# Designs tried in a protein design run: peptides against a protein of PDB entry 5EIB. Part 233

Target 1, 366 residues: chain A of PDB entry 5EIB
Amino acid sequence: VDLEPGTMDSVRSGPFGQIFRPDNFVFGQSGAGNNWAKGHYTEGAELVDSVLDVVRKESESCDCLQGFQLTHSLGGGTGSGMGTLLISKIREEYPDRIMNTFSVMPSPKVSDTVVEPYNATLSVHQLVENTDETYCIDNEALYDICFRTLKLTTPTYGDLNHLVSATMSGVTTCLRFPGQLNADLRKLAVNMVPFPRLHFFMPGFAPLTSRGSQQYRALTVPELTQQMFDSKNMMAACDPRHGRYLTVAAIFRGRMSMKEVDEQMLNVQNKNSSYFVEWIPNNVKTAVCDIPPRGLKMSATFIGNSTAIQELFKRISEQFTAMFRRKAFLHWYTGEGMDEMEFTEAESNMNDLVSEYQQYQDATAD
Target 2, 366 residues: chain A of PDB entry 5EIB as posed
Amino acid sequence: VDLEPGTMDSVRSGPFGQIFRPDNFVFGQSGAGNNWAKGHYTEGAELVDSVLDVVRKESESCDCLQGFQLTHSLGGGTGSGMGTLLISKIREEYPDRIMNTFSVMPSPKVSDTVVEPYNATLSVHQLVENTDETYSIDNEALYDICFRTLKLTTPTYGDLNHLVSATMSGVTTCLRFPGQLNADLRKLAVNMVPFPRLHFFMPGFAPLTSRGSQQYRALTVPELTQQMFDSKNMMAACDPRHGRYLTVAAIFRGRMSMKEVDEQMLNVQNKNSSYFVEWIPNNVKTAVCDIPPRGLKMSATFIGNSTAIQELFKRISEQFTAMFRRKAFLHWYTGEGMDEMEFTEAESNMNDLVSEYQQYQDATAD

## One batch from the design tools (peptide; made by RFdiffusion4, then SolubleMPNN)

Design b2_p23_1_s2 (from b2_p23_1, 12 letters changed)
Fold by OpenDDE base, seed 2:
Structure b2_p23_1_s2 (fold): chain B 366 residues (1-366), chain A 23 residues (1-23)
Amino acid sequence: as target 1 above (366 residues)
Amino acid sequence: SRLEKIRAENLAKREKRREERER
């Protein structure tokens, strides 16, 4: 789905464009112009019913519909505005189904779009209310991984998207292969989301290795385990050491010893015990899939529900506040029929979310 | 209009959320 036809043509002409049904390409003509309100209230609102018709058709074709998965950017107008409109409409029609998102967070390091803080804040407000599981993929973290870990001098969107695709493949492993932990979206939610509003995940993928060092790096379970728990490996720009993990899932892929995985997972938990809440029992789940990802002998994917995610929301909030206090560009949104109070409501809800994470960070078993 | 309907629905949702927070 896009409000611009050119993006759809690029997907269709791409190497995997044929895996999608032609009738499932829904697109507008005018675009959102990086404006959440255009995506949510005007241009997106004109297109949303046609998308819902496709969603209904595909849902009816499912033998067992678990839920929905949306991949979108929170910085742009289409992914943020129309994406959250679509989430809201799907949630209304399918209240008993899981809503899962891969939400790409904007960063000033990657994009010069000035209104990204508005789009992100308005989107987060919708995600808090209308999603059950949200993977926070932060362009800032992706950029830093590309630059520091992968040793890419000038990271491109292609480089960032490669990390996103690897992560998406990793976190969906248990959904795609039988007999795994978190084999369905609901089980994942039960294991990962102890409190309904605290459903924002910090993903990570290992191995991440620069091209120059790939030849020299042994892929071992200890190295994968160490890397996936490294703060520098998180695909959200948060330091887990500044918070506490509520829940963690680790998905190992490839031929490896389950015993070794369990030992290394126990070791990393013990070494990092101060960074876990003590009042949630069995809050670390591990899965092993014998099927490696393409091009790797083994991998590990990390899913963390950490109170440190508040750092991401604080960053967005600070950027939002700096613009909103000046009433910068508000007329672009209000001109699309948006109420200025929606900005304040969105900011408030995001700040409440931060406060909730902080509360549980500070909570003790006593 | 369709747009007016969507806006009205969104307004109603906002009002409902506000009421839920004030309880």
Scores: peptide ipSAE 0.238, ipTM 0.848, DockQ to the pose 0.149
Fold by OpenDDE base, seed 5:
Structure b2_p23_1_s2 (fold): chain B 366 residues (1-366), chain A 23 residues (1-23)
Amino acid sequence: as target 1 above (366 residues)
Amino acid sequence: SRLEKIRAENLAKREKRREERER
């Protein structure tokens, strides 16, 4: 789905364009112009019914519909505005189904779009209310991984998208292969989301290795485990050491010893016990899939529900506040039918979310 | 106007969300 035809043409002409059914390409002509309000209230609102028709058709073709997965950017107008409109509409029609998102967080390091803080804040407000699970894929973290870990001097969107793809492949492993932990979206939610509003995940992937070091790196379970829990490998720009894990899932792929995995997972938990809440029993789940990812002997994917994610929301909030106090570009949004109070409500809800994370970070076992 | 309709719909959605939070 896109509000611009050119993006859809790029997908169709791409190496995997044939995987998607032609009838499932829904697109507009006018674009969102990086405006959440155009995506949510005007241009996107005109297109959303046609998207819902496709969603219904695909849902009816499912033998057992678990839920929905949306991949979108929170910085742009289409992904943020229309994406959250679509989430809202799907939630209304399918209230008993899981809503899962891969939400790409904007960063000034990657994009010059000045209104990204507005789009992100308005989107987070919707995600808090209407999603069950949200993977926070932070462009700032991706850029830093590309630059520092992968030793890419000038990271491109292609480089960032490669990390996104690896992460998405990793976190969906249990959904795609039988007999795994979190084999369905609902089980994942039960295991990962102890509190309904606190459903924002820090994903991570291992191995991440620079091209120059690939030949010298052994892929071992201990190394994967260590890298997976390293703050530098988080796909969200927050330090887990500044918070506490509510829940964790680790997904190992490849031929490895289950015993060794369990030992290493126990060791990393014990070593980092101060970074886990003690009042959620058995809050670390581990899965092993014998099928490695393409081109690797083994990998590990991390899903963390950490109170440290508040750092990401604080960053967005600070940027939002700096613009909103100046009333910068507000007329672009209000001209699309928004009220200024929607900005204040979104900011307030995001700040409440930050406060909730902090509360659980500071909570002790009574 | 189209914009007036959109504004009215948005207001109604906001009121509904407010009522849901106060529950």
Scores: peptide ipSAE 0.081, ipTM 0.721, DockQ to the pose 0.175
Fold by OpenDDE base, seed 4:
Structure b2_p23_1_s2 (fold): chain B 366 residues (1-366), chain A 23 residues (1-23)
Amino acid sequence: as target 1 above (366 residues)
Amino acid sequence: SRLEKIRAENLAKREKRREERER
């Protein structure tokens, strides 16, 4: 789905374009112009019913519908505005199904789009209320990984998207292969989300290796485990050491010893015990899938529900506040039927979310 | 106008969400 036809043509002409049904391509003509309000109230609102018709058709064809997965950017008007509109509409029609998102967070390191903090804040406000699980994929973190870890001097969108795809493949492993931990979206939510509003995940992937070092790096369970818990490998620009893990899931892929995995997972928990809440029992879950990802002997994917995610929201909030205090570009949004009070409501709800994370970070077992 | 209708619908949705949070 896009409000611009050119994106859909690129997907259709791409290597995997044939895996999608032609009738499932829904697109507009005008785009959102990086305006959340165009995506949510005007241009996107005109297209959303056509998308819902496709969603209904595909849902009816499912033997057992678990829920929905949306991949979208929070910096652009379509992904942010129309994406959150679509989430709201799907939730209204399917209130008993899980809503899962892969939400790409904007960063000024990657894009010069000035209004991205508005689009992101308005989107987060919707995601807090209307999703059950949200993987926070932060363009800032992706850029830093590409530059520092992968040693790419000029990271491209292709390089960033490669990390996104690896992460998405990793976190969906348990859904795609039978007999795994968190084999359905609801079980994932139960295991990962102890509090309904605190459903934003820090994903991570290992191995991340520069092209020059790939030949010399042994892929071992200890190395995967160490890298997976390293702050530099987080796909969200947060330091887990500045917060506490509420819950963690680790998904290992490839031929490895379950015993070794369990030992290494226990060791990393013990080493980092100060960074876990003590009042949530059995808050680390581990899965092992014998099928490695393409091109790797083994991998590990990390899903963290950490109070450190508040650093990401604080960054967006600071950027938002700096613009909103100046009333910069507000007329672009209000001209599309949005109320200025929605900015304040979105900011308030995101700040409340930050406060909730901080409360649970500071909570001790009595 | 179309915009006035959008604003009215948006306001109604926001009010409903506030009521749901206060419960």
Scores: peptide ipSAE 0.281, ipTM 0.856, DockQ to the pose 0.168
Fold by OpenDDE base, seed 1:
Structure b2_p23_1_s2 (fold): chain B 366 residues (1-366), chain A 23 residues (1-23)
Amino acid sequence: as target 1 above (366 residues)
Amino acid sequence: SRLEKIRAENLAKREKRREERER
């Protein structure tokens, strides 16, 4: 789905264009112009019914509908505005189904779009209320991984998207292969989301290796485990050491010893015990899939629900506040029929979310 | 256009909300 046709043409002409049904391409003509309000209230509102028709058709064809997975950017007008509109509409029609998102967080290191803080804040407001699970994929973190870890001098969107793809493949492993932990979206939510509003995850992937070092690196379970818990490998730009994990899931892929995985997972938890809440029992879940990802002997994917995620929201909030106080570009949104109140409500809800994370970070077992 | 209609409706809603706050 896009409000611009060019993106759909790119997908169709791409190496995987044939995996999608032609009738499932729904697109507009005018785009959102990086304006959340255009995505949510005008351009997106015109297109959303057509998308819902396709969603309904595909849902009816499912033998067992678990829920929905949306991949979108929070910085752009389509992914943010129309994406959150779509989430809202799907939630209304399917209130008992899981809403899962892969939400790409904007960064000024990656994009020069000045209104991204508005789009992100308005989107987060919707995600807090209308999603059950949100993977926070932060372009800032992706850029830093590409630059620092992968030693890419000039990271491209292709490089960032490669990390996103690896992560998405990792976190969906349990959904795609039978007999795994978190084999459905609801089980994932039960294991990962102890509090309904606190459903924002920090994903991570291992191995992350520079091209120059790939040939010399032996992949071992201890190395994967260590790298997976390293703050530098988080796909969200926050330091887990500044917060506490509420819940964690680790998904290992490849031929490895379950015993070794369990030992290493126990070791890493013990070493990092101060960074876990003590009042949620059995808050670390581990899965092993014997099927490695393509081109790797083994991998590990991390899903963390950490109070440290508040650093990401604080960053967005600070950027939002700086713009909103000046009413910068506000007329672009108000011209689509938005009120300043909606900005204030979105800001307030995101700040409340930050406060909730902080509350649980400071909570003791007493 | 349909979009113009939607925009007009949104603007009308905005004005209504403004009036409600000014009371």
Scores: peptide ipSAE 0.037, ipTM 0.664, DockQ to the pose 0.953

Design b2_p23_1_s3 (from b2_p23_1, 11 letters changed)
Fold by OpenDDE base, seed 1:
Structure b2_p23_1_s3 (fold): chain B 366 residues (1-366), chain A 23 residues (1-23)
Amino acid sequence: as target 1 above (366 residues)
Amino acid sequence: SRLEEIRQKNLEKRAAREAERAA
């Protein structure tokens, strides 16, 4: 789905374009112009019924519908505005199904789009209310991984999207291969989301290796375990050491010893015990899938529900506040029929979310 | 256009909310 035809044509003409049904390509003509209100109230509102018709058709073809997965950006107008409209409409029609998102957070290091803080804040407001689980894929973190860890001097969208795809493949492993931990979206939510509003995950992937060092790197369970818990490998630009993990899931892929995995997972938890809440029992879950990802002997994917994720929301909030105090570009949104109060409501709800994370960070076992 | 009709309806809804807050 897109409000621009060119993006859809690029997907269709791409190496995997044939895996999608032609009738499942729904697109507009004018785009959202990086305006959330265009995505949510006008151009997106014009197209949403056509998308819902496709969603219904595909849902009816499912023997056992678990829920929905949306991949979208929060900095643009389509992914943010129309994406959150679509989430709302799907939730209204399927209130008993899981809503999962892969939400790409904007960064000034990656995009010069001035209004991204507005689009992101307005989107987060919708995600807090209308999703059950959200993977925070932060372009800030992706850029930093590409530059610092992968030694890419000028990271491209291709380089960032490679990390996104590896992470998405990792976190969906248990959904795609039977007999694993978190074998369905509901089970994932039960294991990862102790509090309904605190459903924002920091993902991570291992191995992350520069091209120059790939030939010299052994892939071992201890190295994967150490790397996936390293703050430098988080796909969200927050330091887990500044917060506490509420819950963690680790998904190992490849031929490895379950015993070795369990030992290394215990060791890393013990080493990092100060960064876990003590009042949530059995808050670390581990899965092993014997099937490695393409081109790797083994991998590990990390899913963290950490109070440190508030650093990401604080960054967006600070950028939002700096623009909103000046009423910069508000007429672009209000001209689509959006109420200025919706900005204040979205800011308030995101600040409340930050406060909730802080409350649970500071909570002690009684 | 359908888009302008949608925009107009949104603007009318906004105006109604603004009036409700001012009362």
Scores: peptide ipSAE 0.341, ipTM 0.884, DockQ to the pose 0.977
Fold by OpenDDE base, seed 2:
Structure b2_p23_1_s3 (fold): chain B 366 residues (1-366), chain A 23 residues (1-23)
Amino acid sequence: as target 1 above (366 residues)
Amino acid sequence: SRLEEIRQKNLEKRAAREAERAA
């Protein structure tokens, strides 16, 4: 789905364009112009019914519909505005199904789009209410990984999207292979989301290795485990050491000893015990899939529900506040039928989410 | 106008959400 036709043509002409049914390409002509309100209330609102018709058709063809997965950006107008409109509409029609998102967070390090803080804040407000689980893919963290860990001097969107693809492949492993922990979206939500609003995940992937160091790196369970829990390996720009993990899932792929995995996972928890909440029992889940990812002997994917994710939302909130106080570009949104109160409501709800994470961070076992 | 219709619809949706949160 896109409000611009050129994106659909790029996907269709791509190496995997034939995977998608032609009738499942739904697109507009006008684009969103990086405006959430165009995506949500005008251009996107004109297209959403056509998308819902496709969604309904595909849903009816499922033997067992678990839920929905949306991949979108929060900085642009289409992914943020129309994406959240679509989430809302799907939630209304399918209230008993899991809503999962891969939400790409904007960063000034990656994009010069001045209104991204508005689009992100307005989107987070919708995600808090209408999703069950959201993987926070932060462009700032992806950029930092590319630059610092992968030693890419000038990270590209292609480099960032490679990390996203690896992560998405990792977190969906349990859904794609039988006999795994978190084998369905609902079980994942039950294991990862102790409180309904606190459903924002920090993903991570290992191994991350620079091209120059690949030949010197052994792929071992200890190294994967260590890298996976490294703050520098998080694909959300927050430091887990500044918060506490509510829940963690680790998905190992490849031929390895389950015993060794369990030992290393226990060791990393014990070393980092201060960074876990004590009042959620068995809050670390581990899965091993014998099938490695393509091109690797083994990998590990991390999913963290951490109170440190508030750093991500605080960054967006600070940027939002700096613009909103000046009423910068506000007329672009109000011109699409928005009220200034919608901005205040979105900011408030995101700040409430930050406060909720902080409360659970500070909570002690009784 | 179309814009006024959109604004009105948005106001109605907000009021509905506010009512749902207050319940």
Scores: peptide ipSAE 0.085, ipTM 0.747, DockQ to the pose 0.188
Fold by OpenDDE base, seed 5:
Structure b2_p23_1_s3 (fold): chain B 366 residues (1-366), chain A 23 residues (1-23)
Amino acid sequence: as target 1 above (366 residues)
Amino acid sequence: SRLEEIRQKNLEKRAAREAERAA
């Protein structure tokens, strides 16, 4: 789905364009112009019914509909505005189904779009209320991984999107292969989301190796385990050491010893025990899939529900506040029929979310 | 246009909310 036709043409002409049904390409003509309100209230509102018709058709074709997965950016107008409109409409029609998102967080390091803080804040407000699970994929973290870990001098959108794709492949492993931990979206929610509003995940993927060091790196369970818990490997720009893990899932792929995985997972928990809440029993889950990802002997995917995610929301909030105090570009949003109070409501809800994470970070077992 | 109608309806709804808060 896009408000611009050119994006759909790029997908159709791409190496995997043929895997999608032509009738499932829904697109507008005018775009959102990086304006959340155009995506949510006007351009996207004009298109949303046609998207819902496709969603209904595909949902009816499912033998057992678990829920929905949306991939979108929060910095743009379409992914943020129309994406959250679509989430709201789907949740209204399917209130008993899981709403899962891969939400790409904006970064000033990657984009010069001035209104990204507005689009992100308005989107987070919707995600807090209308999603059950949200993978926070932060363009800032992706850029830093590309630059520092992968040794890319000038990271491109292609490089970032490669990391996104690897992460998405990793976190969906249990959904795609039978007999795994979190084999369905609901089980994932039960294991990962102890509190309904605290459903924002820090993903990570291992191995991440620079081209120059690939030949010298042995892929081992200890190395994968060490890397996936490294703060530098998180695909959200948060340091887990500044917070506490509420829940963790680790998904290993490839031929490896389950015993070795369990030993390494126990060791990393013990070594990092101060970074886990003690009042959630059995809050670390591990899965092993014998099928490696393409081109790797083994991999590990990390899913963390950490109170450190508040660093991401604080960053966005600070940028939002600095712009909103100046009333910068508000007329672009209000001119589409958006209420200025929705900015204040969104800011408030995001700040409440930060406060909730902090509360559980500071909570001790009595 | 349909888009203009949508925008106009949104603006009317916004104006109604603003009036309700001012009362």
Scores: peptide ipSAE 0.468, ipTM 0.926, DockQ to the pose 0.935
Fold by OpenDDE base, seed 3:
Parts: structure tokens; sequence; C-alpha cells
Structure b2_p23_1_s3 (fold): chain B 366 residues (1-366), chain A 23 residues (1-23)
């Protein structure tokens, strides 16, 4: 789904474009112009019914609908505005189904779109209320991984999207292969979300190896485990050492010893015990799938529910506040029929979320 | 246009909310 037709042509012409039904390509003509309100209230609102018709049709074709997965950016008007409109509408129609998102966070280091803090804040407000699971994928973190770890001198959106794709493939492994931990979206939510509002995840993927070092790198369970828990490997721009993990899931792929995985997972938990809350028992879950990803002997995917994610929201909030105090560009949003109070409500809800994470970070076992 | 109708309805809803807060 897009508010611009050209994006759909790119998907259709891509190597996997033929896996999608032509009728499931829903697109607008005018775009959102990086305006959340155009995505949410006008341009997206014009298109949303057509998207919902496709959603209904595909849902009816499912033998057992678990829920929905949305991939979107929070910086642009379509992904942020229309994406959150779709989430809201789907939640209204399917209140008993899981809403899962892969939400790409904007970064001032990667994008020149000045209104990204508005779009992100308004989106986070919707995600807090209307999603069950949100993978926070930060363009800043992706850029830093590409530059520092992958040794890409000038990271491209293609390089960033490759990391996103690897992560999405990793976190969905258990959903695609039966008999695994978190075999459905609801089980994932139960294991990962101890508090309903605290459903924002920090993902990571291993191995991440520069092209120059790829030939020299052994793929071992210890190396995957070490990299997966490394702060530099997180795809959200927060340091897990500044917070505490509420819950963690690790998904290993490839032919490996379960015993070795369990030993390495225990070792990494013990080494990082100060970065876990002590009052949530068995808060680390491990899965192993014998089927490796394409082109790799083995991989590991990390899902962390950490109170350190508040750093991401604080960054967005600070940027938002700096713009909103100046009333910068507000007329672009209010002119689409958005209420200015929704900015304040969104800011407040995001600040409340930050406070909730901090509260649980500071909580002790009573 | 359908878009203008949507926008107009949104503006009317906004105005109604603003009036309710002012009362």
Amino acid sequence: as target 1 above (366 residues)
Amino acid sequence: SRLEEIRQKNLEKRAAREAERAA
C-alpha cells in the first residue's frame, strides 16, 4: 500500500514482485508529502476503505488468522499517517487479533525531512494504543551498523533495508516454522510483553560482517550470541546498558547444538545480569530453527524488551518539543482537519510511556 | 472531490471539538 503509484511499480518489478496478487496493490495518486495528517485524515482516509476491503478478503481466505503485520516508516506521511490509520481501523474491526508492526524510526542523520518529529510522535501515540507488538527499527542505528560494523563508507537506503529484511526474516522465523518457541503472534506477546503499553522491542541480527571480513569470520554459536547482545548490534538507537531488559527472545537458525545454544545463552545472561530485571522470572526465551537463512550457515536474531528504549522516545520527544514550541509547520497538519490538541496528547502519551519504562527500570523485587 | 469532502468533514469535526472545549 502506498499513496504514490511509483512505489508499487518498484515492488512489482522487484525480484519478489510476482508473489503478491495484483489486486492487493492499493495505491493513491497524490502522496502524503511527508505529512502525517495527509496520511491519516485526508489522502490516506480517501484510500483506507479500499485497503480494508483487501484486508478483509485476505483475512477471510485465512484458515486461522492470528493477526496482522505492518511494515512502515514513522518519518514519512504515508507510513506514519496512513499506516496508523490502517492500524486503528484494523484494530476496530479485528479487536481480538494481534497487531504487530515493524516501525522504522526517523533519524536526522539519515533524512532531511524537517517534520519527522511530528510524524513520529503522532505515530507513537497511535502505536501505544493500537499495537500489541512493535519492533523499533531506528534508521540511526541501522546507519551506524552499516558504517561502523559493515564498514560501508556511504550507507544507502538499500543497505539499511537489507538489515531490516534480515531482522524481519529472523523475528518471523518462529511464525514460519511450526513447533518453535513463539510459534504464533499471541505467544510472542505473552512471552515478550509483561505490561500492555510496554510492547516496543529492540531488534538485532547476527552475523553482521563487513564484506572484507566475511571470508575470515567463523560462524559459531558463541560469536553469534556475543554479537547479538552487543549494544552496537541493536537496531534501535538506545544502549541496553542504560536500561534493563524486561524480556528477551533469541532465535537461532541453522544446524547447531541445542546444548551449546543453552550454555551460551546462560553465559550471556550471567555476564549481563545487571541489565535484566530480577523480578520477571524466566524472562529470556530461546528458539532454534534447523533451517538457516539463505546464504548463511547460521544466524541469531535478538528481540529485546528493554527500558532503554525510552532513549529513543526521549530523542523524538526532544525534537518534537523544539518544533512544536515554535509552532513550526502546524498549519500543514491542521489544514487537513487535524486538531492541534492531538499534538499535545501525543506528546503527553509518549512522555507517559517514557515514565512507565523508567518506573519499571527502577522497580525492585518486593 | 471526495478528498475535499473528507477534508471539509474533518474541519467541521475539528470546529465542533474546538467549540466544545470553549463552552
Scores: peptide ipSAE 0.424, ipTM 0.914, DockQ to the pose 0.896

